# Designs tried in a protein design run: peptides against a protein of PDB entry 6FRK. Part 167

Target 1, 411 residues: chain A of PDB entry 6FRK
Amino acid sequence: NEEVLNAMLKEVCTALLEADVNIKLVKQLRENVKSAIDLEEMASGLNKRKMIQHAVFKELVKLVDPGVKAWTPTKGKQNVIMFVGLQGSGKTTTCSKLAYYYQRKGWKTCLICADTFRAGAFDQLKQNATKARIPFYGSYTEMDPVIIASEGVEKFKNENFEIIIVDTSGRHKQEDSLFEEMLQVANAIQPDNIVYVMDASIGQACEAQAKAFKDKVDVASVIVTKLDGHAKGGGALSAVAATKSPIIFIGTGEHIDDFEPFKTQPFISKLLGMGDIEGLIDKVNELKLDDNEALIEKLKHGQFTLRDMYEQFQNIMKMGPFSQILGMIPGFGTDFMSKGNEQESMARLKKLMTIMDSMNDQELDSTDGAKVFSKQPGRIQRVARGSGVSTRDVQELLTQYTKFAQMVKKM

## One batch from the design tools (peptide; made by RFdiffusion4, then SolubleMPNN)

Design b2_p19_7_s3 (from b2_p19_7, 13 letters changed)
Fold by OpenDDE base, seed 5:
Structure b2_p19_7_s3 (fold): chain B 411 residues (1-411), chain A 19 residues (1-19)
Amino acid sequence: as target 1 above (411 residues)
Amino acid sequence: LDEEIKLFEKILEALKKLE
């Protein structure tokens, strides 16, 4: 029994190392799991695998919990949030994502570009902010980030902004001059929260980088980016351990909506390859799929129309990126959808929906939509002309619909 | 298309398991 336990723990440790979990944390976890597993309880015929998984899960949850309550903005106050992080961490993109998140929640949000080091930093921020309709401040002429940050914070405080996000310079190397600049900015604007942005794809370097930031600036929150890539997110554990600060959000793609509040249990479940059932439930609930009781009832009866397919495509688009949805389903690896495949899949869905927008109610509501089109080929030509696509594209949609409808009948 | 179909199938299956 002990040999079997040790073999299983070795496999778990290997998988955690392959997930970019720091070697020290993996060693500690192995010892903690061994101490938590009562060998006598394993003799009772309980699924040893499930017991080990549960023990590992509990210990990973503890590693993600710094024991410190996450900072939250106060409504009706000016909350200054300073971003810090290396160049290429996704810091600037994450500033825009966080601003957009708060704006969508009804907060009066703005962005300040205090990155004077990177050429085009302000243009990039301005483009992102303008696209999201977020007010922004920055300078093309001022080279002192302290002046820009101070003026921007003062301006937006005077205009009664509630969320004031300050993006700082990211450098390629841990240069003392970068940390001095960050300290000068922090001292000038007196932020309510300092957010460290970390790239999950840096693997074993996560601990050392996170520690270097925490040792120089009062990091109070962590945001982990690029969790849509090959990074399994184990570096996030290292960031929490090094900063002693909670992860508040995760970046899960390139789009402004590819940003979600950090949830410990779903994240650990995903890290272990168990899927994010809870996050899927929450996303399903956020979609108000309760209004889909009628759809579910139809699906239970093996009925599926082109309209039902259209509504499902709308729901998928509302859920956000396919990679996020897939990453929530048990047994889908993090690598299931490459970034290129996701944008292409969303574009394909939009094209399919545009074709269906040119269909009539008789075509959309038919229990055998493909047969309606097969009996009257003139319908295909009408829909093709109406949607600006080829007759082949319409036939391809109908072929897909037929595959789905056959699957629903087998459900 | 086959990947998108498989994705949609799995989403539907996941949604059905949440009931």
Scores: peptide ipSAE 0.000, ipTM 0.247, DockQ to the pose 0.144; fails the geometry check
Fold by OpenDDE base, seed 3:
Structure b2_p19_7_s3 (fold): chain B 411 residues (1-411), chain A 19 residues (1-19)
Amino acid sequence: as target 1 above (411 residues)
Amino acid sequence: LDEEIKLFEKILEALKKLE
């Protein structure tokens, strides 16, 4: 039993290292998991794999919890949020995403560009802010980020803004000049929250980067970006450990809406390849898919129509990038999240929907749609002609529908 | 919910087999 446990823990540790979890944290987790597992309970025929996964999950949840309550903005106050992070971390994009998030929640939000080092930083921020209809401040002529940040914060305080986001300069490397500039800006504007933005794709470098920022500025919050890519986000654990600060949001793509509040349980589930079931539920609930209850009820009765499948495809398309949805589903590996596959998968869904748009209500609402088509093959030819596809494409759709309907009937 | 998730997984597995 101990040999089996050690073998399974070795596989888990390998998978965590491949997920960019820091080697020190993986070692500590291995020891904690070994101490938490009752070997006598494992001998009683309990699912050893599930017990180990649960113990690992519980210890990872503790690693993501810094024991510090996340800062939250206060309504009716002027909340100054300073962003810090390396160039290419997605910091500037994340400022715009956070501003847009608060604006959509009914906060009076603005953006300040205090990045004087990067040519076109202000133009980029202005473009993003204008598209999102967010008020912005910056300068084309002032080169001191302290002056720009101070003037911008004062302006927006006087205009009674509730959320004042300050984007700072990034560098490609940890440079003392960058840290001194950040400290000078922080001292001048006295932010209520300092947000460190970290790229999840930097892997094992996350700890050293997060520590370097925390050692120079009082980082109170972390945002992790690029969790839509190949990065499993294990570096986020390193950032929390190094900064002793909670992750408050995650960036899940390039779009301004590819931004969500951090949730511990879904994140750890995804990290372990268990899927983000809770985040899927939350996204489904946020979409106010009132029709989901009716669908759920039909599914419970083993009924599934071509219309129900069409509505599901519409729901998938409404949930946003198909890659995000797929990445929330257990057993869909990160390799399926390639940008090329997403567009192709969405094009395939649209093609299937276009085929179904050429079906009549009798065909769509039949509890055995495939049997309706099999009894009258002329329907396949009609639908094929109406949708501009081959009869083979319609038969493939019906074969898939039949497979789904059979799965629903077994539920 | 677990059954619905399993259904959704099966839907997506079948969509994957179309590739």
Scores: peptide ipSAE 0.007, ipTM 0.270, DockQ to the pose 0.046
Fold by OpenDDE base, seed 1:
Structure b2_p19_7_s3 (fold): chain B 411 residues (1-411), chain A 19 residues (1-19)
Amino acid sequence: as target 1 above (411 residues)
Amino acid sequence: LDEEIKLFEKILEALKKLE
């Protein structure tokens, strides 16, 4: 049993390292999981798999939870939020996403461009702000970021803005001059929150970069960008460990709405390919689809049919951005997000729906659709012939359905 | 997310080998 546990923990550690989780965190997780598992209870015939899954999940949740409550803006007050991060981290785009997020929630929000180093920084911010109808401030002539930030913050305070976001200069490398400039800006504007923006695609460099920022600037919040299926989520763990600051939001694509509040358990569940059912429910509720209440009620009762999956695919096809929503469905994230653009993902859903169109009501409405097909293999052949696909394609669909239905039953 | 879910599939596969 100890050898089997050690072999599994080695595979888990290898997988986490492949996901750009820092080697120190992987070692700590391995030790914590070993300490949390009672080997004697594992010997007694308890579901060893469930125990280990739970231990791994629990320790990953601890790695993304710094034990510090995230800063939240106060309604009716002037909240100054300063953004810091390297060039190419998605900082400027993330400022616009956060501004848009608060604006959609009825906050009086504005943007300040204090990036005087990058040519066209103000034009980029102005373009994004104008598209989102967000008030903005910046200068084409002032070169001191402290002056721009101070004047912009004062202006928007006098105009009773509630959310004042300040974008700063980014550099390609950690430079002392950049940190000095950031400190001068921070001292001048006295921000209520300092947000470090980190690109998840930098992998193993996440820890060193996040630490370099935290050692120089009082980072209170982290935003992780480029979590659009190509970035490994392991960098997020490194950022939390290095900054000792909570992740407050994640960027999940290029669109201004490809931005969501960070939730620890859904994120770890998604990292562990368990899907983000809570995020799916939240996203479905935000879209005010008529069938949402019926789906939520079925999910709460642990019921999930092939028809419910079909209806969910129809909803996903209506929702856009398609990639983000598919990644929330248990068992669909890997196969749909990794391979191709939104159009290819849509074509895959349409193929699955075409397979389900060849199913009968007994198959679609069964609370154990996979068992209906397993008991009568002739059904698989009928559906395959009716939809013009292989029996393998039908079996793959049923495997995906089974993964989802088993998850819903555990909720 | 794909690499994350691949990681999970690897974890799940690793966990299946324990069964």
Scores: peptide ipSAE 0.005, ipTM 0.318, DockQ to the pose 0.016
Fold by OpenDDE base, seed 2:
Structure b2_p19_7_s3 (fold): chain B 411 residues (1-411), chain A 19 residues (1-19)
Amino acid sequence: as target 1 above (411 residues)
Amino acid sequence: LDEEIKLFEKILEALKKLE
């Protein structure tokens, strides 16, 4: 039993290391999991795998919880939020995402560009802010970030802004001059919250970077970016451990809307490849698929048409990047991201929809669409010609539809 | 195509668990 436990823990530790979890945290987790597993309960024939997974899950949740309540802005007050992080971490983009998030919630939000080091930083922030209709401040002539930050904060305080976000200079490396500048800015504006922005794709470097920032500046919150890519998010655990600060938001793409409040349980489930069923449900509900009740009722009755399939493909395309949707589904996280470019999967869905756009209402609304085509093969040729595809491509679509319709009938 | 089918199967299975 102990040998089996050790083998399973080795597999879990390997998977966590492959997910960019820091080796020190993985070692500590292994010890904590071993101490939490009662070997006597494992003897009772309960699913040993589920017990180990549950123990691992609980210990990962503890690693993400710094034991400190996240700072939250106070409504009707002036809340100054200072952003810190390396260049290329997504800091400037994340400032815009956070500003847009609060603006959509009815907060009077503004942006300040205190990045004087990077040429075009103010133009980039101005462009992003203008697109989102967010008020902004910065200078083309002032070179002192302390002056810009102070003037901008004072201006927006006097204009009764509730959320005042200050973007600071990033550097390519940990430079003492950067930390001195950040400290001077922080002392001048006295922020209510300091947010460290971390790129999840830097993997094992997350701990050292996060620690370097925390040792110099009073980081109180973490935002993790680039969780849409190949980054498995294990670096987020390292950032929490190093900063002793909660993750408050995650960046999940390049769009201004690709920004989510951090939820511990979904994040750990995704990290373990268990999927994010709750986040999938939330996303499906956010799409205001009011027509989902009608679809669910049809599915309960074992009815599924080509039109219902088309509408589902439209919904999948509206949910955003196909990779992001797949990453939310249990058991897709590990194997599916490796082979297919997101663009290829979306191109396939668009091709299927283009074939269906050449179908008539009788074909689309039939509860046995495949049988309609099988009885009159001339329909396949018409649809193929209309959509500019082969008759084989239409037959492949009908084969897929038949598989789905059979599954729905078994439900 | 088999991957998109598996996706849809899993979505449907997830939806069924909500019920």
Scores: peptide ipSAE 0.000, ipTM 0.257, DockQ to the pose 0.131

Design b2_p19_7_s4 (from b2_p19_7, 12 letters changed)
Fold by OpenDDE base, seed 4:
Structure b2_p19_7_s4 (fold): chain B 411 residues (1-411), chain A 19 residues (1-19)
Amino acid sequence: as target 1 above (411 residues)
Amino acid sequence: IDDLIEQFEQILKAIEALK
């Protein structure tokens, strides 16, 4: 029994190391799992595997919990959020993502570019902010990040902004000059939260990097980026352990919407290759797919309309990139859709919706929409003209609807 | 697009399996 446990723990430890979990944390986890497993209660071999998995899951959840409550902005107050991190960590992009997240939640949000070191930092922030319609501040002439940060924070405080995000300079290496600059900025603007942005793809370097930042600046929150790549996110555990600060958000791609609140259980489930069932549930719940009791009831009766399909495409579009949703389903690896396929997939969905926008209520609400079009081919030509697509594109949509409606009839 | 449908089907199946 102990040999089997040790073998299974070795496999789990190997998988965690391959997931960029720090070797010290993996050792500690191994010891904690061994201590948490009562070998005497381990009756059947099937139960042993589940118990070990549960014990591993439970200990990983504890590793993600720093024992400190995450900072949250206060509504109706001025909340200054300072971003810190290395160059290439995705810090600037993450500032824009966080600003956009809060803006979409109805917060009066703004961005400040205090990165004077990187050429084009302000242009990049300005481009991202303008695209998202987020107010921004920065300078092309001022070289002191302290002045820019102070002036920008003061400006946006006076304009009663609720979320004031300050992007700072990064460096390629941990340099004392970077830390002094960060301290000077922090002292000048007195941030309510300091967010450390970490690239998950740096692997085993996550702990040392996170520690170096925490030893110099009062990091209170962590954001992990590039979780859309080959990085399994094990470095996130190292960042939490080193900073004693919670992960508040994760970046899951390059798009401004590729950003989500951190959830412990989904993240650990994904890290273990179990899929992100909770994140799927939460995305489903956020979409008010529960208001689809009517849809579920229709689906149970084998009824599915083009309108029902349209509503589901709207829901998928609200869920974000399709690959991320698939990557939440157990057994669908992140590798299933290349980045090129996501934009194409979203463009295809939007095209399909545009075709359906040219349909009438009789066509949309028919329990057999394809049969309505097959009986009167002139409808296909009307819809094609209305949506600016080929008759073939409309036929392809109807073929897809038919496949889906047939599947619903088999449920 | 067939891939999108298959993917959508899998999502719905996954959602249903969670209920």
Scores: peptide ipSAE 0.018, ipTM 0.348, DockQ to the pose 0.118
Fold by OpenDDE base, seed 5:
Structure b2_p19_7_s4 (fold): chain B 411 residues (1-411), chain A 19 residues (1-19)
Amino acid sequence: as target 1 above (411 residues)
Amino acid sequence: IDDLIEQFEQILKAIEALK
């Protein structure tokens, strides 16, 4: 029994190290799990594997919980949120994602670019903010980040903004000059929350980086980025341990919508390769798939129309990136979709939907849409002209539809 | 396209497995 326990714990410890969990945390977890498992209860014929997995899961949940309540903005107040983090952490992108998240929740949100170190920082923020229709402030001429941050915060306070996000300079190295600049900005604007943005892909370096920021500025929240890549997110545990601050959000891709509130259970399940069944259920429920009872009934009867395909493409687009959905399915690793394939896939879906927007109800609602077009080739030409695409693009869509309809007939 | 089909298949299977 003890040999089996030790072998299974060794396997789990190896998997956690391969997930970029800090070696000290893995050692501590191993000791805690050994202490939590009563060897007498393991004798009772209970699935020893499930007990060990549950004990490991419980100890990982404790590592993600810093024991402090996450800061939340107050509605109808001016909430100043300062972002800190290294260059390449995704900090600037994450500022825009957080601003967009709050804007979509009905908060009056704005962005301030106090990054004077990177000449293109304000242009990048302005581009992201403009695309998301978020008000922004910054300067092309002012070089003091304290002045820019102070003026921007004052401006947006006077305009009764509720969420005021300040992006600071990110440098490549932990330089004392960067930390002094961050401290000067923090003292000038008096933020309600300081958010440390960490790249999950830096693995074992997460602890040292997170500690260096916490030792210099009063980090109260953590956001972990690049969890869509090869990074299994184990570095996030190191950041929580070092900062003693909760993870509030995660970045799960390059799109502005690739941003979600941190959930402990789904994150640990994903870290262990168990999948995120709960997050998948939540996303499926957010789709209001209650209206899809009719679709599922049609699918069960082997019926699938171009309209049914269009509605499914709308649902997929509402769920967000395919990688996020697939990465929630047990047994689909984070690596199943390359980042490049996802944006291209979404662009292809939008193109297909635009072609279908030029179809008529007879074409969309036909149980054999491909046959309707094959019998009357003039329909392909009409749809191609209406959607501004080639006749080949319409034929490719019909070929795809035929593949889907054949698949549904086999289900 | 084949990747989109496969992705769509997996989503459908996932949705069906949640029912």
Scores: peptide ipSAE 0.026, ipTM 0.374, DockQ to the pose 0.201
Fold by OpenDDE base, seed 3:
Structure b2_p19_7_s4 (fold): chain B 411 residues (1-411), chain A 19 residues (1-19)
Amino acid sequence: as target 1 above (411 residues)
Amino acid sequence: IDDLIEQFEQILKAIEALK
């Protein structure tokens, strides 16, 4: 029994290391899991794998809890949020995403560009802010980031802004000049929150980078970016451990909407390859599918049309990269997040939608779409010709629709 | 496509398990 436990713990430790979890945290987790497992309960025929997974899950949840409550903005107050992080971490994009998130929630939001080091930083911020209709401040002539940040914060305080986001200069590496500049800006503007932006793709370097920022500035929040890539997010645990600060948001792509509040349980579930069912539901709910009530009501009545299937494919397409949605489904491990599988999956969905675009309203709105086509086989040939596909491709779509409609009738 | 069916079945089972 102890050899089997040690073998299973070795596999879990290997998987966590391959997920970019820091080796020290993996070692500590292994010791904590060993101490939490009752070997007598393992002898009684309980599923050893489930027990180990539950123990690992519980210890990972503790690792993402810094024991500090996340800072939240106060309504009707002026909340100054300073962003810090390396160049290429997604810091500037994340400032715009956070501003847009609060603006959509009815907060009076603005952006300040205090990056004087990077050529075109202000133009990039201005483009992003203008596209999102967010007020912005910056200078083409002032070279002191302290002056720009101070003037911008004062301006937007006087205009009664509730969320004032300050983007600072980044560097390609940890440099003393960057940390001095960040400290000078922080001292001048007195931020209510300092947000460290970390790229998840840096893997085992997450601990050292996060610690270097926390040792120089009072980081109170973490945002993790590029979780849409090959990064399994294990570096986020290292950032929390090093900063002792909660993760408040995650960046899940390049679009301004590819930004979500951090949730511990879904994130750990995804990290373990258990899927993120809760995040899938939240994402489905955030889409304000006004039609989702109508769909849920149809599903409750066992009604499912080809149009309902088309609308679901449109919703899947709107939810962002298909790889992100797949990576939220249990049993679709991180290996399905390869760019090749995403493009192929999206091409398959687009092909199915193109076939349905060649259907008429009678075919789309029928409660038994497959029966409409089976009664009049000439419809299959019409749709095949209209969409530029084979009659076999249309028949495969109808076979799939029939499987879904039968499943919905059993719900 | 079998993968898409299995995915949709898993999504629907997940939605059902949350009801």
Scores: peptide ipSAE 0.022, ipTM 0.368, DockQ to the pose 0.122
Fold by OpenDDE base, seed 2:
Structure b2_p19_7_s4 (fold): chain B 411 residues (1-411), chain A 19 residues (1-19)
Amino acid sequence: as target 1 above (411 residues)
Amino acid sequence: IDDLIEQFEQILKAIEALK
């Protein structure tokens, strides 16, 4: 029934346009999906909805794959990475995030501020680098970005740095002078990789912006920022199509840890509102959930201790921001937690863990922890004094534990 | 705190849905 197919494709196209996917890409995808389904409907009595979803998913995966292998740094070599992008794209923040990512992976990483146009650019980079304990270079007096970039790259090459990240000037608009400056810097430092940083929230402007950069500068990689907002990231597809360059990382918030390697399948799944089951599995597996098999076995037996709750709080804290975890669950949008609520939520978890650190093994390992405290109220006062909290805070924790333990008994 | 409970419940449900 061609009318039903056309109606479903119209809904998908509308949803993709609402996700900031470029109108031309959506039209091309619609044509490709139609052609794919017309071929597959001849072969299988599959549910039409699942076929359309699969065809759409497959064509979106192709749009995110530029057919070019992402550049990767070589261990023990000097790798120069130049960043380019408009002002407000998150470029400077992303330089620090990437530097921190490589530093955490055991790379000797540094940052260079070659932004001479923006007042306080070097102070901002220095502040971010100092907070992350990343070595940095820049000037307060030199106005030529070519000189700063060249001197900084030479300095860090001589000091045997493996990852040398160069932040360049941004502008509010596409300006020929900006592209000339970027080309002069690129020619002077001969970067191994040029990273274009794009804000996902600019919607339909993503294609034109990304194309303008690619036409002037040899962009080899893309980083998409602000995927924690209302932008479903459809602009990322436009950036890949325009630059013919892979997305290597995504920025998922303002914190230095809100940065992850780009994964095509999870990203498309999120874009379609299918959730990131694979990324959730990967994060769950990265947690070394061998300890969680024992927990799930306990949960299956309706056993839940304060220690089990503590271990779960540790696991949640290892999984990273709650918004990222929730945004991996099908039906939960990335917007479920305001940025302010995440840090507060993590601080609350840390406070609860600090209260539990003042408990003894008998209290932690009791299958009826609340009853242990109710029978001997002096335990509440001991724990409160040990953790530096009120007796009320301990009672609130025990009340929450009791709610969880009751839920576990119903599972 | 009720938000943390709800989030924790959702995470537990998600972890269970992965098995």
Scores: peptide ipSAE 0.025, ipTM 0.344, DockQ to the pose 0.145; fails the geometry check

